# Designs tried in a protein design run: peptides against a protein of PDB entry 5VZU. Part 13

Target 1, 271 residues: chain A of PDB entry 5VZU
Amino acid sequence: GRTLEDIFHEHMQELILMKFIYTSQYDNCLTYRRIYLPPSRPDDLIKPGLFKGTYGSHGLEIVMLSFHGRRARGTKITGDPNIPAGQQTVEIDLRHRIQLPDLENQRNFNELSRIVLEVRERVRQEQQEGGHEAGEGRGRQGPRESQPSPAQPRAEAPSKGPDGTPGEDGGEPGDAVAAAEQPAQCGQGQPFVLPVGVSSRNEDYPRTCRMCFYGTGLIAGHGFTSPERTPGVFILFDEDRFGFVWLELKSFSLYSRVQATFRNADAPSPQ

## One batch from the design tools (peptide; made by RFdiffusion4, then SolubleMPNN)

Design b1_p9_4_s1 (from b1_p9_4 with E7K)
Fold by OpenDDE base, seed 2:
Structure b1_p9_4_s1 (fold): chain B 271 residues (1-271), chain A 9 residues (1-9)
Amino acid sequence: as target 1 above (271 residues)
Amino acid sequence: RLEELRKTY
């Protein structure tokens, strides 16, 4: 029978061939679009920018990491035969932190799957509840034709009435000590290991992570057919490295910052 | 199922 290795090699050869065909065809007519590095914001989890990500059989791809309020986004700068450039390869919900279990239970894929699917269900419920409130409010403003009632000119002026009693009541402003939400302690990094049966391009991933978040990855067939979002885990390792566990694909992508500096790559200031 | 198995990231 075909080994898993044979199937992987055949698929990799197909992807390489498809990539070669596409690149050879596009050489006749290239459209160039300028990309800008996102501006860094104080609340950004890490500095936004270009990362090189591992995508299994596709190899290395360039991804732009950007922050959008409580969401992070990885956008493909390089495309492949399945997911073209400019697509959001990963979308991270920074509202939904994932707590990894101890190192022993991190080896259990079913435990990680349970944790991620529970968060997925919460995200789905929140989307349904928020969708219902937005729908009901717009219905009832029928256009009341406000008839133009006329311009009556009433003039009257004057009266100055007087008195000045200065009630002193010095209500002490209760210091509402706004409990400064302690900036979520950049917790001492926890030991990290991939679950058994999750494939990585190499074993050279960080063995300690700072925090994890729920996210979704984009998957599609060849030529971007039937694109869908699959659940996963964003893993922050450090300022220059993050990972994504593709739960359904049982794959891990490691993203490492591109250390190159670019001229004229800063986003234009919003005029 | 076979088409689903060909979806990748």
Scores: peptide ipSAE 0.466, ipTM 0.880, DockQ to the pose 0.346
Fold by OpenDDE base, seed 5:
Structure b1_p9_4_s1 (fold): chain B 271 residues (1-271), chain A 9 residues (1-9)
Amino acid sequence: as target 1 above (271 residues)
Amino acid sequence: RLEELRKTY
């Protein structure tokens, strides 16, 4: 029978051939756009910039990491037959931290999947609730035609002052035990291992992570057909390395900072 | 499963 490895090799050969066909067809009409590095902000989780990411059978791709308030974004600088350049390959919700279990339970794919799907459901509920508040606020500007209702006369209603008895009910203030926000131990990274059955390009990934966040990755068929977001985990290793676990694909992408310095790559200041 | 096998990142 074909091994999983044989299927990956055949698919890699197909993707190489597709890349060759696409590049050969566009050789006569190339548009060039300058790429600017995002400005760094003090509150950015790590310095924004160019990363080299592993995309399984696609090989290595260049991704721009940028920060947008409480969201991080990976944008493809290089495209492939499925996801073109300029698409957001990953979108990270920095509001929704993922707590990885202990190292033994990290090997259990079903446990990681459960944790991420629970966070995905919370994110969907928050989006539905926030969508309702934004929808109700716009409906009330119907033009109230101010029809001048006629001046009905002031009837003098009388002053009766009945004696309100003081009900004593001493409702004990229930101690709202403020759930102590466990101080995010921003300290020593936790041990990290991929779940069993998650494919990596190699076993050479960081075995310690600083923090994890909920995110979504973009997947599509050839020619960017039926694009959708799939749930995943953003893993911050260090200032120069992060990962993304694609749950549905059972794949891991490792992203390493491009150490090359580019002159005049900073975005022009918005005038 | 076959449609899922056709989509990649």
Scores: peptide ipSAE 0.461, ipTM 0.873, DockQ to the pose 0.353
Fold by OpenDDE base, seed 1:
Parts: C-alpha cells; sequence; structure tokens
Structure b1_p9_4_s1 (fold): chain B 271 residues (1-271), chain A 9 residues (1-9)
C-alpha cells in the first residue's frame, strides 16, 4: 500500500509541476493590481503589513496582515494551487485568547487540540446566541392608531409634611468573592515549543511567545475546490513574527515581517 | 480520505 510518505511525495511533485505550469504562463495577458498596505492603528496588536509565511510543501508565501476591530486577517498576496491570491488564509479572533499549558504539556498535541476545540465550541455558541437576538427584534409594530387622549386638567400643588425616622438595619454585604481575573501578564513571554507531530519547515522558530489566540485557516483542494476553515492557533512571538498552528494539518506556519519598504504602497487617503 | 489528504493551506 502507499505509505503516508509516498502520498506526501506525490503531492509535492504535483505542486512543483503546477508551479512550473503557472510560471510558464506568465507570457499570457496578466492583470496588475496595486496592493496597498493597511494603515496602522494604535490599537493594532502589532504593526500591520507584509509577512513571509511558511506553507509546508508550497514553500514561502507572502501574506498581508491586517486588523479589523477584534479580528486579525492574513490575506494571501501570493497564491498556490490550492488557495489563490486574495484569499484569507487565516482569520484570528482576538476575543478568544488561548492559554498554552506549561512547556512539558505543550509537547502534547492532544492537549493543544482539546484547548482549541473548547474555544471553537464557545465561538460557535456565541454565534448562535447572536443570531437569535437579531431574529426576534422584527416584532410587527402594527399601526397603533393614535387616539387623541383628552387633555385632563392641572390639579394643584399641595404641601408639607416632614418627619419620618432613620431605620438602621445594617444588612451585612455578603462577600461576593470576585474571581480575580488573573491579570494578563502582558509583560513576560512564556516558553514555547511545538507539539510532537506538528510539522515545521525548520526548527528556527521563537522559543518564547507573548500571547495566543484562536483562529481559523483556509484549506482547499487543487483549483480551490471544496474550501473550508480549519481550527488553529495564532501565536504572537514579537512585533515582526507570528505563527499559526494548523491543528487538522498538524503543521506550523511561521510568518516573518518583510522588512522592505515600498514607495506608493500607502492606502490613498479617503477623499 | 484521499481527497482530504489533498486539501492544503
Amino acid sequence: as target 1 above (271 residues)
Amino acid sequence: RLEELRKTY
């Protein structure tokens, strides 16, 4: 029977062949579009911009990172045979922080998978609840005929009385033990290691991370067939590096900022 | 399963 290695090798050969076909077609009519860098906002988790991401057998791809309120988005600038350019390769929910376990338990893929799937279920529940509130608000306001209720008269102003006494009753305030929200230790990075069985292009990834978030990655067959979103973990390492763990693919993408500056890449000011 | 193995990012 074909080994898993044989299947990966055949798939890699197919991807290489498809790259040769696409590169040989550059003599055809091409449509050029200017790419604009997203404007930086003070509330952005890191500076938005171009990143070089590792995509396993596809190699290196260019991804634009942008922030959209409580969501981050990676958009492919370079496409591959599966996911074309302009697609949202990753979508990150900045509302749903993932707490990584200790360094020993980070090696356990099943533990990371459990944590992410629990967050995925919470995200799904919140989406269902928010869908119900939007549905009920279209109550039929039938036309209430405004019957003109008659002007009943100004009854007068009467007066005074002063007195009554201060009853003391000192009800003890029950100590609601406010569950101390552990202050997000925003300052100290935690030790980071990939789970056993997660493929990385190399071992040269940061061994300390600042924070992690729930996200989804886009996967598809060749020609963008049967596209779907898979659960994953966005890992912020530093201002210029982040990762994405693709749980179902058991793969890790490292994204490193493109340090090149481009002229005329700023978005036109909204006129 | 073979079609799923062909899905990539």
Scores: peptide ipSAE 0.468, ipTM 0.872, DockQ to the pose 0.343
Fold by OpenDDE base, seed 4:
Structure b1_p9_4_s1 (fold): chain B 271 residues (1-271), chain A 9 residues (1-9)
Amino acid sequence: as target 1 above (271 residues)
Amino acid sequence: RLEELRKTY
């Protein structure tokens, strides 16, 4: 019978062949578009820019990392048979930090799955609550055309006198202990290992990570059929490297900064 | 399963 390895190998060959066919067929009609690098901001988790990512069987792909407030985005610069160029391959929620367990428990895929799915459910709840507040706020501005009701003359009721003794009820102001937002400790790097059963193209990934965040990855069938967002973990290793664990896919993509400098890569000033 | 695998690799 076909082994899982045989099926994987046949599928890898199909994807490589598809990639080769697409690249070879379009050689005569390539449309080149200038890519602008996103401007760096002081609050960016790392410098934005181009990263080379490993996508298992798809091989090496180029992704633009950019920061958008409390979200990071990976945009495909290179397409594959499933997801075309210009799509957001990953969306990272920088509000939802993932705490990895100790190195022993990091090998447990079910533990990582539990942690990620608990964060996913919190994100879903926050989206539902924020959707209700935005919905209720729009409903109350019905234009009450206040028809001018006619002025009936209300009679002068008399001036009763003065004796309000000042009761000094010294209500102590309850010290609302502002829960001091613990400064995001730029965490000393923690030991990192992939869970058992998570596929990596190479075992040569950083064995120490700075921090992790909840994110979603885009997956689709060939020709961008039935695109969906799958839960995952963004792993910041250093200034030039990050990873993404595709939880449902049990795969890991490693992204490394493109060290090339580009001339005229800044966005034109908005005229 | 094979279509799901096609989304994964």
Scores: peptide ipSAE 0.137, ipTM 0.830, DockQ to the pose 0.367

Design b1_p9_4_s2 (from b1_p9_4 with E7K T8E)
Fold by OpenDDE base, seed 1:
Structure b1_p9_4_s2 (fold): chain B 271 residues (1-271), chain A 9 residues (1-9)
Amino acid sequence: as target 1 above (271 residues)
Amino acid sequence: RLEELRKEY
């Protein structure tokens, strides 16, 4: 029987061959489009821009990170056999922070899965509630007929009255000592490790992270068949590095900023 | 199953 290794090598060869076929077929029909870097905003979690990401068998890909209010997006600049260029490979919900447990419990994949799926359910509930408010508002503009009726004037003015008194009652409110949750020190990164059974193409990932957020990743079959969003975790390491844990795939993609400076890559100022 | 290796496989 074929080993798991034989299947993996065969699949890797197929992906390489597909990549080669795609690159060779375009020799006569290339459309070039200028890519613009998104403008940086003061409230952006990190500077937006180009990142190089690792995607297991697909190898190195280029992703544009951009910020859209309380969402971040990774847009593919390079396509692969499954997900074409221009697709949002990751969508990050900056409203839903993931709190990682201690380093020992971070090794437990089931614990991470529980935390992520609880946040996924909250996001789903918020989307259902927001959908109901938008639906009810449209129904009741029945055409109110323009009936014209008339003018009458009524005037009256009156008065005055006064006084009532000041009752004292002095109930002592008991000191409920609200245990001040120590503000998680916003400046010190926490120790980070991948859960057991999450694959990484490279073991050289940052062992400290600043913060984590709920997100979704795009997956699809070859030729962008049956595209779907899978739950994951966006890991912010630093200004130039982030990761994405693909929960259902049990994989980790590391993204590192492209340090190359591009001339004429800024979006034209809106005239 | 090969069709289900949708992204990183």
Scores: peptide ipSAE 0.090, ipTM 0.805, DockQ to the pose 0.440
Fold by OpenDDE base, seed 4:
Structure b1_p9_4_s2 (fold): chain B 271 residues (1-271), chain A 9 residues (1-9)
Amino acid sequence: as target 1 above (271 residues)
Amino acid sequence: RLEELRKEY
C-alpha cells in the first residue's frame, strides 16, 4: 500500500509541478503590485508584518500578519495551487483565547478538538445574536407618510383623586457579582507541544507559547474550488513567531518573521 | 481524489 510518506511525496511533486506550470505560464504577463506593510499600533499583539510560513507539502509561503481591532489576519502574499495570493489564509479572533491544557493533555488531539469546537460554537452564537440586532435597526425606516390627521379638541377633564400610601418595598438590589474577567494574565510562556497525530513539517517549533486564540483557516481544492473556513488555533510563541493548528486537517503551520528591512514599504499614512 | 487534495498535509 502507499505509505503516508509516499502520498506526501506524490502530493509535493504535484504541487511543485503546478507551481512551475503557473510561474512559466505567467512569465510573459507579470503584474507588479506594491505591497505595503501595515502600520504598527501600540495595541497590536505583536508587530505586524511579513512572515515566512511553512505549509507542509506546499513548502514556503509569505503571509502578511495585520491587526484589525479584536481580529488578526494572515493574508497570503504568495499563492499556492489551492489558495491564491491576497486571500485571508487565517483569521484570528483575539476575543476568544484558547486555554491549552497541561503538557500531558496537550498531546491529546481530542482534548484540543473539544476546546476549539466549544469556542467555535460560542463564536457562532455571538454572530447570530449580533446579526439580529443589526437586522432590527434597519426595518423601522418605513416612510412615515405624514398624513395630516386633524386637530381634535382640548377636553379639560379635571379633578381629584387622593392619598395612596407609599409602600416601602425595600427590594434588596441583588448584587450581580459581575464575574470580573480576570485580566488574562500575560503569564510566562507555557510549555507547548503538538497533539499526537498533528503533522508538522519538522519538529523544530518553539516548545513554549505565550497565548493562543481561536481562528479560522481558509482551505480549498486546486484552483480555489469550494473554499471554506476550517477551525484552528493561532499560537503566539514570541514577537517573531506564531503557529496555526489546522484542526480538521491535523496540521501545523509555523510562521517566522521575515527579518529583511524593506525600504519604502510602509503604508502611506492616511492623510 | 485529486480534487479532495485540499491541504492534506
Scores: peptide ipSAE 0.083, ipTM 0.799, DockQ to the pose 0.393; fails the geometry check
Fold by OpenDDE base, seed 2:
Structure b1_p9_4_s2 (fold): chain B 271 residues (1-271), chain A 9 residues (1-9)
Amino acid sequence: as target 1 above (271 residues)
Amino acid sequence: RLEELRKEY
């Protein structure tokens, strides 16, 4: 029978061949688009920019990390046989932190799966509730036929009425102690390990993470067929490294910052 | 279905 290794090798050869064919076809008609680095914002989880991702059999890819309020996005700068350049390979919901269990329970894939699927269901419920509020507000613009009510000129008079006394009641301003949302302590990094049965291209990943978030990854067949979003975990390791656990694929992608300075890569100031 | 999708091995 074919070993898992044989199947992997055949699939990797197919992906390399497809990548070669696509690259060779592009030599006949290259369209260049300028890519700008997103401006850094104070509230950005880390500095936005280019990251080098590792995707198992697909090899090395470049992703732009950007922040959009309470969402982060990984946009493919390099395409692959499944997902073309410019697609959002990962979408991270910064509203939904994933709390990893202790190191022993992190080895249990079913525990991680449970935690992620519970958050997925909450995200789905929030989307349904927010969709209902947006739907009900549009119904009541019945055409108010504004009948032209006539111009009556009423002039009347200046009545002076009286002196009412200044009640002094000095209600003490209750100090609303604005609970200063303690800036989410970049807590001491938690020990991190991949679950058993999650494939990583390299075992050399950071063994400590700062925080995790719920996210979705884009998966598709060859030629971008049947694209769908699969649940996963964004793992922030440090300022220059993050990971994504593809839950359904049982894979892990490690992303490392491209340590290059680009001339004229800053986004044009909005004029 | 996952077998025809992006396989990260």
Scores: peptide ipSAE 0.106, ipTM 0.815, DockQ to the pose 0.625
Fold by OpenDDE base, seed 5:
Structure b1_p9_4_s2 (fold): chain B 271 residues (1-271), chain A 9 residues (1-9)
Amino acid sequence: as target 1 above (271 residues)
Amino acid sequence: RLEELRKEY
């Protein structure tokens, strides 16, 4: 019978062939656009730039990593049959750190799934609450028809009565134990392993990670049909390497910095 | 299986 590896290899060849066919057919109609590297900021998690990533059956692709306040974004520079160039392949929420369990429990896919889905639900609740505050603020611009309220006469100010005794209800200030946010141990990398049943194109991934964040990946059918966001984990390994665990797909993509220096690739200063 | 891979990728 065909192995899972044989099926994956054949599917990869089909996707490469599809990419060759559509690129060759439309080559004369392609619009070329200059790509600029995003400016680096001091607060960026790592230096922004070009990364080469593995997309399972699609093989090697180029992604631009950029930072946008408390969000990171991976933008496809190379398209594939499913996701065209210029799409946001990954969106990372730098507000929602994922704490990986110990190395033994990292093998358990169901535990990682639970942790990620609990964070996804918190993100959804925060979006609903923030949507309500933004909605209520717009409703109050009813036109104040300034009807001229007629000058009703100021009736007099009867003054005096004094004596209400101060009830000394000494409500003890409940010690709000500020849950000391344990200082993120930024210094020592945590041992890292993929859960059992998560596929990686290569077993040669970093076995230590600095930090992880909640994120979403973009998936679609051929021709960008039915595009949706799937939950995942962004894994920072080092300054030049990150990963993404596609939770629903049970797959891992490894991204490595493109070490090439480009002349005139800096974004023009915003005037 | 190939259609599942095509829906997943």
Scores: peptide ipSAE 0.076, ipTM 0.781, DockQ to the pose 0.262

Design b1_p9_5_s1 (from b1_p9_5, 5 letters changed)
Fold by OpenDDE base, seed 5:
Structure b1_p9_5_s1 (fold): chain B 271 residues (1-271), chain A 9 residues (1-9)
Amino acid sequence: as target 1 above (271 residues)
Amino acid sequence: MKGESLRYK
């Protein structure tokens, strides 16, 4: 029977061939589109912009990071044989923080998988509940036929008197213990290590992280076949570096900011 | 073994 190694070699040969075919097509038909940097907002987790990401067998790819309210998005600027340019390679939910365990338990892939899948189920429940509220509100605008009901006369309703008995019932105001939102200690970075069995291109990744969030990564077969969003972890290291753990693929992508400054790369002002 | 189409990122 085919070994896992035989299957891997066949897929790598196909990937190399597809990359060659796509590259050879560029010699005959090139279209150019200007890329604009997204505007920076004060509430953005880090400055938006271009990042260089590690994509395993594809090598290095350029991704645009942008912020959209409580979501962050990584959009492919460079495409590959699986995921074309312009696709959202990662989507991050900034409402759902991931709490990493201690450094010893971070080596356990099953523990990280459990934590992420529990958050995935909460996100799914919130989407179902919010979908029901939006569905019920649209149904009851039946056409109120405004039949002009005729002007019936103002009957003078009589002056009911002032009986003012002050019932003293001193209901104690139950102390609503305001659940003190523990101030997000933007404090000391947490020690970070990849789980055993998660593949990285190299061991040169930051060993301390600021915060983590739930996210989804886009995966597909060759030629963008059967595209699916899979669960993962966005890891913020610093202002210029973040990671994404792809749980299903057992892989890590490191993203590093492109430090080049571009003239006239700002988005045109909305007219 | 059905050749599960390997999916990539």
Scores: peptide ipSAE 0.473, ipTM 0.863, DockQ to the pose 0.144
Fold by OpenDDE base, seed 4:
Structure b1_p9_5_s1 (fold): chain B 271 residues (1-271), chain A 9 residues (1-9)
Amino acid sequence: as target 1 above (271 residues)
Amino acid sequence: MKGESLRYK
């Protein structure tokens, strides 16, 4: 019978062959597009920019991280046989924080799956409710007949009066002790481990995380066939590293900042 | 077994 190793070797051979076919076909017709780094905003979770991500059998890919209000986006700069360059590989909902359990329960894939699927259901409900409010508002522009009713000249009346006194009542300003929002202590990162049965390219990932968010990852067949967004977890480790857990694929991608400085890579100022 | 097209990330 085919071993798991045989299946893996056959799959790797297919990916190598596909990569060779694509590179050979495009060698005669290269289109170059300039990529600009996204501007940094004060409210960005981390500095936007280029990251190298682990994509399992595809190896390493370059992803641009950018922030769009309450959403973060990973865009492929390099493509593969399944997902082409320019596609949004991950979309992160910064409204929906994931709370990881303790380290023991983090090893349970079913527990992580439950937590993420509960958040996914909440996101779907919010989208359905917001869709109904947009639908009802269009109905009631009945044609208000513009009746032309006339110019009545109503008069000037003038009157007077002057007086009353400056009552001083010195109501004490109750010291509303503004509860100083304790600056969210960049608290000691939560201990982090991948669930059992989640594949990583290596075990060399950060063992502490700062915060996690709900997100979706794009998956497809060869040639970008049947593209689908699957649920996952964005994991912020530090300023230069994040992860994504692909629940359906039982896979982990580690993203590490590209430390290269690019001259003249800033987006042109909006005129 | 229908060849479930292996979908990848």
Scores: peptide ipSAE 0.408, ipTM 0.855, DockQ to the pose 0.146
Fold by OpenDDE base, seed 2:
Structure b1_p9_5_s1 (fold): chain B 271 residues (1-271), chain A 9 residues (1-9)
Amino acid sequence: as target 1 above (271 residues)
Amino acid sequence: MKGESLRYK
């Protein structure tokens, strides 16, 4: 019978062949499209922009990070034989923080899985409840017959007179000493380690994280077959680095900011 | 058995 190893080798050979075919087609028909950087907003968790991400057997891919209210999005700028360019490789729910355990318990994959799946179930419940409220509100717009209210004549209300002298009550502006909001102590970063059995491209990832959020990652077969969103963890390390744990794949992607500045990369102003 | 198509990220 085919072993798991045989299946893996066959899929890797197919992947290499697909990459070769796609690369060879670039000489025949290329459409160039300008990429614009997302505008930065004050409330963005980190500066949006281009990141290089580790995608296992695909190697390095370019991902655009953008913020959309309480959601973050990673969009593939480079595609692969499984997931084409322009797809949302990761979607992050900034409403649902993941609390990592201590460093010892972070090595336990089953514990991380439990924590993530509990948050996934909460997200599912909130989506079901919000769907019910939106359904009930639409039913009650019965057609209000626009009865033409008759134009009652505006009676000329008389010109009441003038002179009420403004009293100069010079209330001293009490110096409200604006209590300088102590800059929220950038919370001491939590020690971070990957669970046992989670594959990384290398062990060179940040060993301290700022915060984590629930998210979903996009997975597919060759040729973008059977695309599905799987649960995962977004890990913010710093301003220029984040990670994503692909829970079902037992894989880690490290994303590092592309430090190159591009001229004329700003999004056109919405006309 | 239809070999489960491996899915990738």
Scores: peptide ipSAE 0.494, ipTM 0.861, DockQ to the pose 0.143
Fold by OpenDDE base, seed 1:
Formats: sequence, C-alpha cells, structure tokens
Structure b1_p9_5_s1 (fold): chain B 271 residues (1-271), chain A 9 residues (1-9)
Amino acid sequence: as target 1 above (271 residues)
Amino acid sequence: MKGESLRYK
C-alpha cells in the first residue's frame, strides 16, 4: 500500500507542478490591479499591512492584515494552487479571546483543541441567537385600515390633598468593592510553545505571546475545490509578528511584517 | 477508496 510518506510526496509533486503550470501561464494575459494598504485606526490591535506568512508546502505567501471593527482579516495577496489570491485566508474574532494554559499544558494538543472548540461552540450559539431576533421583526405590518371615528369632549378638574409622614430607615450602603480588574499589564507576554504534533516550517517562532483570539482559516483542495473554514488560534506575538494555529491541519503559520515602504499605496480618501 | 482530497491552507 502507499505509505503516508508516499502520499505526501505525490501530493507535493502535484502542488509544485500546479504552481509551475500557473506561473508559466503568466506570460499570456495579465490583469493588473492596484492594491492599497488598509488605513490604520487607533483601535487597531496592531498596525494593518503586508505580512509574509508561512504556508507549509506552499512556502511563503503575502497576506494583507486588516481590521474591521471586532474582526481582523488576513487576505491572500499571493495565491496558491488551493487558495487563490484575494481570498480571506484567516478571519479573527477579536471578541473571543483564547486563554492559553501554562507551558506544560500548551504542549497538549488535545487541551488546545478543547479550548478552541468550546469557543467555536459559543460563537455558533451567538450567531443562532442573533439570527432569530432579526427574522421575527419584519412580519406583521398588516395594513391597518384608516377608520375615522369621532368626537367628544369633557373637562373636569379637582383638587385633593394631604400630608403624611417621614420614615427614616438608614440602611448602610454595603461597599461592594468591585475588585477593579487590574488592567492586564500590557508588557508581560505569556510564555508560548506549539503543541506536540503541530507542524511549523521552523522552530524560529516567538516563545512569548501577548494575546490570542479565536479565528477561522480557509482550506481547500486543488483549484479551490470544496472550500471550508476550519477553527484556529490567532496568536499575537508583537507589533510585527503574529501566528495562526490551524487546528484541524495541525499546522502553524508565522506571519512577519513586510518592512518595505511603498509610495502611493495608501487608499484614496473616500470622496 | 474515496481519494480524500487533502485540503490545504
């Protein structure tokens, strides 16, 4: 029977062949589209822009990171045989923070899987609840007929009256000292390690992370067949580096900021 | 054997 290694090798050969075919076709008909850098906002988790991402067998890909309220998006600038350029390779839900365990438990893939799948279930429930409220409101504007009817009038007035009394009861306000959640000290990153069995291109990833969020990654077969969103973890390391753990793929992508400045790359101001 | 098309990122 084919070994797992044989299957992997055959699949790598198919990927490189497809990449070669696509690249050899570029000489015929190219359409050029300007790519603009997303505007930065004060509330952006990090500066938006271009990142180099590790995509395993595809090698390095260029991804645009952008922020959209409580969501971040990675959009492929470079495509591959499975996921074309312009697709959202990752979607991050900035409402759903992932709390990583200690370093010992971070090595356990099943623990990370549990944490991520519990968040995935909450996200699914919130989407179902929010979908029901939007649906019911539109139905019942039946045409209320304009019936006209009429009249009358009256007035009356009066007046009364009085007094009463004073009761004192001086119930002491129990000072519920709301334990002010100490502002998470922005400076001390958590120690970070990949789970056992998660593949990385190299071991040269940051060993400390600032915060993590739930997200989904886009996967597909060759030629963008059967595209699917898979659960994962966005890991913010620093201003210029983030990661994504592809849970189902047991793979890690490291994204590093492109340190190039581009002239005339800013989006035109909305007129 | 359904060739499970390996899906990639």
Scores: peptide ipSAE 0.449, ipTM 0.858, DockQ to the pose 0.146

